# Ledger of designs, part 75: peptides against a protein of PDB entry 1Y0J

Target 1, 39 residues: chain A of PDB entry 1Y0J
Amino acid sequence: EARECVNCGATATPLWRRDRTGHYLCNACGLYHKMNGQN

## One batch from the design tools (peptide; made by RFdiffusion4, then SolubleMPNN)

Design b2_p30_5_s2 (from b2_p30_5, 20 letters changed)
Fold by OpenDDE base, seed 1:
Structure b2_p30_5_s2 (fold): chain B 39 residues (1-39), chain A 30 residues (1-30)
Amino acid sequence: as target 1 above (39 residues)
Amino acid sequence: SEAEKAREERARAEAERAARAAAERAANAL
């Protein structure tokens, strides 16, 4: 059981983030979504 | 066609997700 980024499937990240709907994102995807919106 | 557009959009989204995954892996390796 490992937490996974709902966007890229990464299981390791310096910082876990969550989107406004509560999905877990890795740091990179979280920042990407914050800056650019959805993939 | 709409089917072609859907395939292209899906392919673009998948490529973008893959790029972010690669970036995250690379960042974690540093």
Scores: peptide ipSAE 0.084, ipTM 0.555, DockQ to the pose 0.023; fails the geometry check
Fold by OpenDDE base, seed 3:
Structure b2_p30_5_s2 (fold): chain B 39 residues (1-39), chain A 30 residues (1-30)
Amino acid sequence: as target 1 above (39 residues)
Amino acid sequence: SEAEKAREERARAEAERAARAAAERAANAL
């Protein structure tokens, strides 16, 4: 089950994050969006 | 063929737009 970060396409990360609908983000992209906003 | 290349490029562009939209939804739903 090779998952990908929907933001950067990374296939490996120390921690997978997910949105409320189940899309996967790598740890870096998830934290980046959280810290810098985007919403 | 050139027609096949054009179809592949359109499909790639659509997939890229869909991925960006998914990323935005994911970012907003963390």
Scores: peptide ipSAE 0.086, ipTM 0.578, DockQ to the pose 0.049
Fold by OpenDDE base, seed 2:
Structure b2_p30_5_s2 (fold): chain B 39 residues (1-39), chain A 30 residues (1-30)
Amino acid sequence: as target 1 above (39 residues)
Amino acid sequence: SEAEKAREERARAEAERAARAAAERAANAL
């Protein structure tokens, strides 16, 4: 099972983030979406 | 064949829609 970011497809990141339902995001995508809300 | 090309195109479009939906759900849940 290779973990990947659901937004950009990255398979490596300093910090994995997850949404409330358990989908994985890389640190960069997670922070970007948090900072921009839903944009 | 043209039928194989059409099947591959449909599969690609379905995968793209599924990936976009997953990203939107993740973004909206942060």
Scores: peptide ipSAE 0.083, ipTM 0.571, DockQ to the pose 0.049
Fold by OpenDDE base, seed 4:
Structure b2_p30_5_s2 (fold): chain B 39 residues (1-39), chain A 30 residues (1-30)
Amino acid sequence: as target 1 above (39 residues)
Amino acid sequence: SEAEKAREERARAEAERAARAAAERAANAL
């Protein structure tokens, strides 16, 4: 399947992450959102 | 070839399962 980051649309990443609602984030976006306390 | 495509499909499926497991382990409280 075509997995993509719900924030930036990236389809490849060194490490997939998930938000608390189960949406997939690339490593960079996951860390960014964690640091900013949003979403 | 069909044999090569089958190997690629299997490898992609395995990578996807591994990625799902990694995502759960690396889940962020966002």
Scores: peptide ipSAE 0.083, ipTM 0.580, DockQ to the pose 0.078

Design b2_p30_5_s3 (from b2_p30_5, 13 letters changed)
Fold by OpenDDE base, seed 5:
Structure b2_p30_5_s3 (fold): chain B 39 residues (1-39), chain A 30 residues (1-30)
Amino acid sequence: as target 1 above (39 residues)
Amino acid sequence: MERERREEEERRRRLEEEERRRREREENAL
């Protein structure tokens, strides 16, 4: 099963991340969510 | 039989531990 980023649909990334709900994010979307989640 | 079963169980435990450590790194990366 190909893992996909729940935010952008990317199937490949240098680093997989998880959000607070346990969904997979690519490195770029995970960093974006981390930076914006401080509001 | 018993030795091969132990070696397979150890291999499975090592894989499960590596997968667990990978998941913990992926979760703690945010």
Scores: peptide ipSAE 0.123, ipTM 0.604, DockQ to the pose 0.044
Fold by OpenDDE base, seed 1:
Structure b2_p30_5_s3 (fold): chain B 39 residues (1-39), chain A 30 residues (1-30)
Amino acid sequence: as target 1 above (39 residues)
Amino acid sequence: MERERREEEERRRRLEEEERRRREREENAL
């Protein structure tokens, strides 16, 4: 089972992140959400 | 037998600690 970013569907990233609900984000989407307050 | 069991338990513990550290990094990254 390939892990996917819940925001962009990316299956590969330098760093996996997790949102407040425990969903996986790629590094780029996780940083974007953090910077825009979209948690 | 007893040495191999201890080495397997230690290997399992190391893997569980690495998985925990990975999860903690993923959760604390935001």
Scores: peptide ipSAE 0.127, ipTM 0.612, DockQ to the pose 0.044
Fold by OpenDDE base, seed 2:
Parts: C-alpha cells; sequence; structure tokens
Structure b2_p30_5_s3 (fold): chain B 39 residues (1-39), chain A 30 residues (1-30)
C-alpha cells in the first residue's frame, strides 16, 4: 500500500510528518495543522 | 560465502537505520 497523507491524499512529499495520533501527513498539511493548533 | 553474508548484513543494517531515521524525522517534524 502506498503511504498517503490522511488530510489531502498526497502520496509524495519532501518530508512525511505524523500527527498526535500517529497518522501520516505530507509536509504541507503537517505545517498547516501546526500553524492552526490542530496537531 | 562469509564476505557476501557480511555485506548483506551491513546492507540490511543500513536500510534499518535509514528507516529508523525516517520514522524519527516523521515524528519530530510536527
Amino acid sequence: as target 1 above (39 residues)
Amino acid sequence: MERERREEEERRRRLEEEERRRREREENAL
């Protein structure tokens, strides 16, 4: 199974991130969550 | 035989370290 961002469905990113629950986020969605306090 | 097994073990260790470092970067990035 290809890893995908749980927020946007992206399968490619320069940096994978994980949320507090361990779900994978692309770099852009991870930064968006960090900026909005929704980690 | 022993050299090839050692080179394969070193290759496996490098892959395991790269995967560990990837997971650590993924967790510490948020």
Scores: peptide ipSAE 0.123, ipTM 0.606, DockQ to the pose 0.047
Fold by OpenDDE base, seed 4:
Structure b2_p30_5_s3 (fold): chain B 39 residues (1-39), chain A 30 residues (1-30)
Amino acid sequence: as target 1 above (39 residues)
Amino acid sequence: MERERREEEERRRRLEEEERRRREREENAL
């Protein structure tokens, strides 16, 4: 199965990120969460 | 036989280390 972002469903990103629960975020969603203090 | 097993074990170890480093970078990237 292709890895996907749990926030936006993106299957491609220049950098995969993981939240504290170990779920995958794309770089854009991971940065969005970081900017909003949700990381 | 023994050489191929050793090469396969070394390949598996390298892949496991690369996967661990990738997971650690992905976690610390946030």
Scores: peptide ipSAE 0.126, ipTM 0.610, DockQ to the pose 0.046

Design b2_p30_5_s4 (from b2_p30_5, 23 letters changed)
Fold by OpenDDE base, seed 2:
Structure b2_p30_5_s4 (fold): chain B 39 residues (1-39), chain A 30 residues (1-30)
Amino acid sequence: as target 1 above (39 residues)
Amino acid sequence: DAAEREAAARARAAAEAAARRAAEAAANAR
């Protein structure tokens, strides 16, 4: 299976991130969450 | 003009949809 971002459904990113529970975020969504205090 | 107002409304709707998806992702992470 292809990994996908739980926020936007992206399957490709320069850097995979994780939220505090270990769900995968694309780089853009992971930075957005960090900026809004949603770790 | 009307075209500028419509473009601004589309941009707001896109931002609101992005904010909702972010909140849903944060809720699903609990």
Scores: peptide ipSAE 0.075, ipTM 0.549, DockQ to the pose 0.095
Fold by OpenDDE base, seed 3:
Structure b2_p30_5_s4 (fold): chain B 39 residues (1-39), chain A 30 residues (1-30)
Amino acid sequence: as target 1 above (39 residues)
Amino acid sequence: DAAEREAAARARAAAEAAARRAAEAAANAR
């Protein structure tokens, strides 16, 4: 199985991020969560 | 030799790229 973003299901990203709970986010979702205080 | 200097330059570039990726991963790991 391919790694996917827990927020949008994307399997490809320029940069994999993690939230504070250790879940994988794509770059876009990781930045979105950071801006909203959720990352 | 020129070939050894070029191999050393490639190795340094690979190490710098790996260090950058590790720093980016650490910056995203909270």
Scores: peptide ipSAE 0.062, ipTM 0.522, DockQ to the pose 0.031
Fold by OpenDDE base, seed 4:
Structure b2_p30_5_s4 (fold): chain B 39 residues (1-39), chain A 30 residues (1-30)
Amino acid sequence: as target 1 above (39 residues)
Amino acid sequence: DAAEREAAARARAAAEAAARRAAEAAANAR
């Protein structure tokens, strides 16, 4: 199964991140969440 | 042989890089 971003569904990213609960975020969503909180 | 030593060195470097990325991903949770 392909890893996906829990926020936007992206299956590819230059850098995988994780949220505080351990869910995978793409780089863009991970940075967005860090700056603005979870959407 | 030299080829096996180089393959082992590449495998170790890949594992270390993967471990670093995992730590970076955990740090990014903040």
Scores: peptide ipSAE 0.081, ipTM 0.567, DockQ to the pose 0.042
Fold by OpenDDE base, seed 1:
Structure b2_p30_5_s4 (fold): chain B 39 residues (1-39), chain A 30 residues (1-30)
Amino acid sequence: as target 1 above (39 residues)
Amino acid sequence: DAAEREAAARARAAAEAAARRAAEAAANAR
């Protein structure tokens, strides 16, 4: 299986991010979470 | 010799690249 963003299900991104619990986020969702603290 | 110096330089470059990736992973977790 391909890695996917736990937030939006994207399988492709310029940069994979990770939250404190180790969930993978696409670059966009990772930045969104950093800016807003939530989904 | 020159071959040992080149091998050491490649090993250092690999370690620095790994350290940058580790720092990026730590930054992403915040």
Scores: peptide ipSAE 0.069, ipTM 0.532, DockQ to the pose 0.030

Design b2_p30_6_s1 (from b2_p30_6, 13 letters changed)
Fold by OpenDDE base, seed 1:
Structure b2_p30_6_s1 (fold): chain B 39 residues (1-39), chain A 30 residues (1-30)
Amino acid sequence: as target 1 above (39 residues)
Amino acid sequence: SELAKLREQYLSASPEEQEKLRKQILELEK
């Protein structure tokens, strides 16, 4: 099945990010978590 | 499963998204 952001469920993004535990995040949510001290 | 996916998403979601997921999870657990 298609990859999706674990935060918002988006299936498309300019840049896929991954946190330290391997969860996939869209670019926007990856930056959100980074700014909030979550990786 | 859909339920399993929602539970996994919950662990990494923002507080706002966690609330949305919580409601969905509760419905599927009924």
Scores: peptide ipSAE 0.086, ipTM 0.621, DockQ to the pose 0.102
Fold by OpenDDE base, seed 3:
Structure b2_p30_6_s1 (fold): chain B 39 residues (1-39), chain A 30 residues (1-30)
Amino acid sequence: as target 1 above (39 residues)
Amino acid sequence: SELAKLREQYLSASPEEQEKLRKQILELEK
């Protein structure tokens, strides 16, 4: 199965990121969570 | 399972996405 962003469900991104507990986030959501203190 | 995937996504999703996931989870729990 394809990797998915846990925030938006996207399966494609120029850069995969991970939150503090290891969940995968697309680049956009990773930056969003970082800005909101959730990464 | 699909249900397990949705529950996992819920833990890290934004409030807006959590609401969408919540509805899907409730439907699968019936």
Scores: peptide ipSAE 0.088, ipTM 0.615, DockQ to the pose 0.110
Fold by OpenDDE base, seed 4:
Structure b2_p30_6_s1 (fold): chain B 39 residues (1-39), chain A 30 residues (1-30)
Amino acid sequence: as target 1 above (39 residues)
Amino acid sequence: SELAKLREQYLSASPEEQEKLRKQILELEK
């Protein structure tokens, strides 16, 4: 079992982020959510 | 279900990821 981004499924990222409910997001998806007020 | 998971992911995905998810959802709905 490996950690994966709940948005895009990526299993590797320079920085793991988390959404407002604690789900893991890759850096790219996390930034997208943050910019759109979704993180 | 897998279909339900994809639908939930779609709501928060970027436009590019949404397009990929849309195609998967449509396929599973056949």
Scores: peptide ipSAE 0.075, ipTM 0.606, DockQ to the pose 0.076
Fold by OpenDDE base, seed 5:
Structure b2_p30_6_s1 (fold): chain B 39 residues (1-39), chain A 30 residues (1-30)
Amino acid sequence: as target 1 above (39 residues)
Amino acid sequence: SELAKLREQYLSASPEEQEKLRKQILELEK
């Protein structure tokens, strides 16, 4: 199965990020959490 | 399964995405 963002379910992104627990986030969601101090 | 994947996503999603996922999960549980 294809990788998907744990936040929005996206399967494609310019850059895969990962949260503190190891879950994958798309670039957009990763940046959102970073900006809001949630990840 | 797809349902299991959605439940896993719910645990890490933002509040807004959690609401979307909640609705999807409920639909699949019917």
Scores: peptide ipSAE 0.089, ipTM 0.630, DockQ to the pose 0.100

Design b2_p30_6_s2 (from b2_p30_6, 12 letters changed)
Fold by OpenDDE base, seed 4:
Structure b2_p30_6_s2 (fold): chain B 39 residues (1-39), chain A 30 residues (1-30)
Amino acid sequence: as target 1 above (39 residues)
Amino acid sequence: SELAELREQYLKASPEEQKKLREKILELEK
């Protein structure tokens, strides 16, 4: 059971982020969603 | 399927992650 980004499925990232509902996002997806207001 | 899941992830991913996902998709499409 490895942590994975709920957006792209990545299992490794320089920085794990979390969305508003607590799902884990890799750094890249987290930044993308932040900039575009996506959940 | 893995391929279907990757395609869905591709559509909503950041540009940088899309590049990585595309490589995986192309491999599975062979």
Scores: peptide ipSAE 0.117, ipTM 0.679, DockQ to the pose 0.054
Fold by OpenDDE base, seed 5:
Structure b2_p30_6_s2 (fold): chain B 39 residues (1-39), chain A 30 residues (1-30)
Amino acid sequence: as target 1 above (39 residues)
Amino acid sequence: SELAELREQYLKASPEEQKKLREKILELEK
């Protein structure tokens, strides 16, 4: 039941982010999606 | 499978995360 980034599967990150639908993203993927959209 | 899931994640990941995923995929392909 560990939290995972829905984009890359990472289970650890300096900062958890969330996408606009509430899914958790690691910091890197969150920043990527912020800049580029949902991919 | 783990490998299939990693490949799917790779396609949608940021370049930085793709680098990490590439290494995991490489290991599982051996």
Scores: peptide ipSAE 0.100, ipTM 0.661, DockQ to the pose 0.056
Fold by OpenDDE base, seed 1:
Structure b2_p30_6_s2 (fold): chain B 39 residues (1-39), chain A 30 residues (1-30)
Amino acid sequence: as target 1 above (39 residues)
Amino acid sequence: SELAELREQYLKASPEEQKKLREKILELEK
């Protein structure tokens, strides 16, 4: 299976990020979680 | 289900991704 953002399900992004527990997030969701405390 | 998963993703997604997810949700709700 292809990598996907655990938050929104996106399979493509300009930059893959990961949260502190290692879950993959697209750039947008990674920034959102960083700014909003994982909300 | 796909619809249930999309709804859950919507609630925790960024505004940008919410917009994209909403379009998918609306299609499945028809």
Scores: peptide ipSAE 0.115, ipTM 0.678, DockQ to the pose 0.056
Fold by OpenDDE base, seed 3:
Structure b2_p30_6_s2 (fold): chain B 39 residues (1-39), chain A 30 residues (1-30)
Amino acid sequence: as target 1 above (39 residues)
Amino acid sequence: SELAELREQYLKASPEEQKKLREKILELEK
């Protein structure tokens, strides 16, 4: 099982983040969603 | 279609991923 970002599908990132419901996001998408209130 | 799917992905993507997708979209639009 390869972990992947639920937003872009990336399987590698400098830092894994998680949304409010526990889904994994890559660092870039995590920051993007935080800034835009999408997660 | 591939192009339609890329455009949909573009709108949901982070700025970093959008940069990559933009190049693919431009190529398919030629």
Scores: peptide ipSAE 0.075, ipTM 0.603, DockQ to the pose 0.042

Design b2_p30_6_s3 (from b2_p30_6, 12 letters changed)
Fold by OpenDDE base, seed 1:
Structure b2_p30_6_s3 (fold): chain B 39 residues (1-39), chain A 30 residues (1-30)
Amino acid sequence: as target 1 above (39 residues)
Amino acid sequence: SELAELRAQYLAADPETQAVLREKILELER
């Protein structure tokens, strides 16, 4: 099964990111989480 | 369908994620 963003469900992104617990996030959601101190 | 799934995700998402998904939805609607 393909990787997907745990926040929005996207399966494609220019850059995969991860939150502090290791869950995968698309670039956009990862940046949002980082902005709010959640990544 | 992919579009139907994105619309469902949009409705359940926080405002910031909704903005991301909106662009994806628009792309599929074209």
Scores: peptide ipSAE 0.093, ipTM 0.651, DockQ to the pose 0.051
Fold by OpenDDE base, seed 4:
Structure b2_p30_6_s3 (fold): chain B 39 residues (1-39), chain A 30 residues (1-30)
Amino acid sequence: as target 1 above (39 residues)
Amino acid sequence: SELAELRAQYLAADPETQAVLREKILELER
């Protein structure tokens, strides 16, 4: 299996994050959406 | 192709996501 960021499709990141629904986000997407109140 | 899919994702992405995808695209273009 391979984990993927649900926002950008990245399969590698220095830190995996999760959105409010439990889906995985790479570090960059997680930080961006947290800043904008989206995830 | 993987490259075509990344380019499509790039066009629809927010700025921070575009930054992530840009590096991947540039790597595949070399």
Scores: peptide ipSAE 0.099, ipTM 0.647, DockQ to the pose 0.053
Fold by OpenDDE base, seed 5:
Structure b2_p30_6_s3 (fold): chain B 39 residues (1-39), chain A 30 residues (1-30)
Amino acid sequence: as target 1 above (39 residues)
Amino acid sequence: SELAELRAQYLAADPETQAVLREKILELER
């Protein structure tokens, strides 16, 4: 139903991101994982 | 409950994810 971040479970974010396999991440988790070489 | 689920996610999360969840938890506790 509603989209959620696969990392933290958030259902709202200023910007939805996606990991390499296409799973959705909130902006904060996406940036964190990008910075640390993940997703 | 939403609060219980957020707390569980918080305990399992990396530091930056914990920061994201912390504010939500605090809001629900008010």
Scores: peptide ipSAE 0.096, ipTM 0.650, DockQ to the pose 0.052
Fold by OpenDDE base, seed 3:
Structure b2_p30_6_s3 (fold): chain B 39 residues (1-39), chain A 30 residues (1-30)
Amino acid sequence: as target 1 above (39 residues)
Amino acid sequence: SELAELRAQYLAADPETQAVLREKILELER
């Protein structure tokens, strides 16, 4: 079982983030969505 | 390869996700 970013599919990241519904995002996608006011 | 996989994901992604993947691709190309 491998974790992956629900946005870009990345399986590795310096820091795993989570959206408001609990889905995992890589650091880059998490920051991107946060910057744009998205989950 | 990881780079090939990211490029494939880029082609299938929406514009917002493409912006994120572009940076990841550039990192691996260096």
Scores: peptide ipSAE 0.097, ipTM 0.653, DockQ to the pose 0.052

Design b2_p30_6_s4 (from b2_p30_6, 12 letters changed)
Fold by OpenDDE base, seed 1:
Structure b2_p30_6_s4 (fold): chain B 39 residues (1-39), chain A 30 residues (1-30)
Amino acid sequence: as target 1 above (39 residues)
Amino acid sequence: SELQELREQYLKASPEEQKVLREKILELEK
């Protein structure tokens, strides 16, 4: 098992992020959700 | 299934990630 973004499934990213509940997000999805508050 | 999971990911992904996911989806739909 490899870490993957819960949003897009990516397994590699320049920076792993986590949402408020602790789910891992790639940098892109993490920033997207942070800026928009939702998908 | 892998295809269904990709479709679900597509709907919640950012525009940039959607581009990548769309390509994968199209391949599996063949």
Scores: peptide ipSAE 0.104, ipTM 0.669, DockQ to the pose 0.059
Fold by OpenDDE base, seed 3:
Structure b2_p30_6_s4 (fold): chain B 39 residues (1-39), chain A 30 residues (1-30)
Amino acid sequence: as target 1 above (39 residues)
Amino acid sequence: SELQELREQYLKASPEEQKVLREKILELEK
C-alpha cells in the first residue's frame, strides 16, 4: 500500500483518520485538525 | 528570545510544521 498522510507525509500510524473529503491523515495530524480546524 | 519564541511556536504547530521548527531549535541549541 502507498497510503500517506496528506498533511505530514507519514506512511505509518497507529490509527488512520480521514478528513471531511476522504483524504487520509495519520493519527497525530487528524487530532490536530480536529482541535484546530486547519493545518 | 528567538529560541523561546520558536519553542512556543513548536507547541502550537502541526506535525508538519514541527519538523521545520525542530531543525531550527536544534541549530540554536548548539
Scores: peptide ipSAE 0.063, ipTM 0.525, DockQ to the pose 0.032
Fold by OpenDDE base, seed 5:
Structure b2_p30_6_s4 (fold): chain B 39 residues (1-39), chain A 30 residues (1-30)
Amino acid sequence: as target 1 above (39 residues)
Amino acid sequence: SELQELREQYLKASPEEQKVLREKILELEK
């Protein structure tokens, strides 16, 4: 299966990011968590 | 369920993704 954001389930993004535990995040969710911490 | 999973994703999503998720949730709630 294709990579997906562990936060929102998106399968496409301008830039894949990772959280501090290594899970993949889309760009938007990655930036959100980077700036606001875990939710 | 798909609907409940989307709701949970919404709560932790960025505002950008929340907009998309909100529309999907509303559609499934009909």
Scores: peptide ipSAE 0.103, ipTM 0.666, DockQ to the pose 0.054
Fold by OpenDDE base, seed 2:
Structure b2_p30_6_s4 (fold): chain B 39 residues (1-39), chain A 30 residues (1-30)
Amino acid sequence: as target 1 above (39 residues)
Amino acid sequence: SELQELREQYLKASPEEQKVLREKILELEK
């Protein structure tokens, strides 16, 4: 079971993030969503 | 398909990840 970013499908990232519902995001997508107010 | 999945990911991804995804898309479109 490889972890994947729910936004871009990346399987590797310098830092795994998680949204408020627990979905995993890569660092880039997590920051992008935070900046744009996306969940 | 993998190609379609990558296209959909591209549309919602950050600019940083779009760079990576674009390369993959172009490769599959050959």
Scores: peptide ipSAE 0.107, ipTM 0.671, DockQ to the pose 0.051

Design b2_p30_7_s1 (from b2_p30_7, 17 letters changed)
Fold by OpenDDE base, seed 5:
Structure b2_p30_7_s1 (fold): chain B 39 residues (1-39), chain A 30 residues (1-30)
Amino acid sequence: as target 1 above (39 residues)
Amino acid sequence: VEEKRRRQRERQREEERERERRERERRLRE
């Protein structure tokens, strides 16, 4: 099983991020959540 | 018969995509 973004299901990204619970986000979703205060 | 089988496969693919979405949404909330 490949790592996937817990928001959009992307399996590839230039930078993996994590949410507040430690789940993996792609760079785009991680930035989106940060801008919406869900970091 | 073939049309009924096609409709069944279409519903199964929709239910699978909806399940995957719900599982993803659950992981975001945990």
Scores: peptide ipSAE 0.073, ipTM 0.559, DockQ to the pose 0.025
Fold by OpenDDE base, seed 4:
Structure b2_p30_7_s1 (fold): chain B 39 residues (1-39), chain A 30 residues (1-30)
Amino acid sequence: as target 1 above (39 residues)
Amino acid sequence: VEEKRRRQRERQREEERERERRERERRLRE
């Protein structure tokens, strides 16, 4: 099982992030959500 | 009849995609 971004389905990223519930986000989605108040 | 069934299946798929989107959005916010 490959780790996937819960937001975009990306399986590769320079940095894995986690949301508040512990789901994995790619770096881009994690930054986007951080900058836009999680949406 | 088949066109009505097609439109019904399309609506069901849109509702499913909308539910999945809402669940995903909820998981990102929680």
Scores: peptide ipSAE 0.069, ipTM 0.552, DockQ to the pose 0.027
Fold by OpenDDE base, seed 2:
Structure b2_p30_7_s1 (fold): chain B 39 residues (1-39), chain A 30 residues (1-30)
Amino acid sequence: as target 1 above (39 residues)
Amino acid sequence: VEEKRRRQRERQREEERERERRERERRLRE
């Protein structure tokens, strides 16, 4: 079972992040959401 | 009969993939 980013569907990332609801984001999407005030 | 069963299974798989996509899009708006 491969973890995937809830935003982009990426299965590989240098750092897994979580959103405010605890879903997994890749590093890039997690930073993007944080910068846009969505995390 | 087998062709109808095949088409039904294909439709169910498409509906499942569409549901998973909608659930993913919902999680992004939460």
Scores: peptide ipSAE 0.071, ipTM 0.556, DockQ to the pose 0.028
Fold by OpenDDE base, seed 1:
Parts: structure tokens; sequence; C-alpha cells
Structure b2_p30_7_s1 (fold): chain B 39 residues (1-39), chain A 30 residues (1-30)
């Protein structure tokens, strides 16, 4: 039942983020998508 | 027979991974 990033499947991250729909992203994917106007 | 079954399982796993990728892309775009 471990949480995973919906983008990359990572199960460990220093900070969990959420996309616009409330799905969990790892910190790296959340920042990447934020900077590229995604999620 | 075994080789044919192996190839069938490999294709099924590939199709599953492709469906999971497409579903992931959908979730990110919703």
Amino acid sequence: as target 1 above (39 residues)
Amino acid sequence: VEEKRRRQRERQREEERERERRERERRLRE
C-alpha cells in the first residue's frame, strides 16, 4: 500500500506533491511538471 | 510448445506495460 509517484512510479521522495487532480507526484516530477506547465 | 507460450507471455506483459503507460499519461492530463 506504499504511495507511488503517478508519473515515474517512485515510492520514496523528500516531499510528496500533488497534481491538479490530486494524484501524488514525487518532488522531482512535481517540480518538473510545474516548471514545464504540466500537471 | 514452451517457446510459443513464452512468446505469448512476453507479448501480454508488453501490452500490459503499454496500457499502464497510456493510463498514466491520461491521469497526468486529466
Scores: peptide ipSAE 0.070, ipTM 0.554, DockQ to the pose 0.026

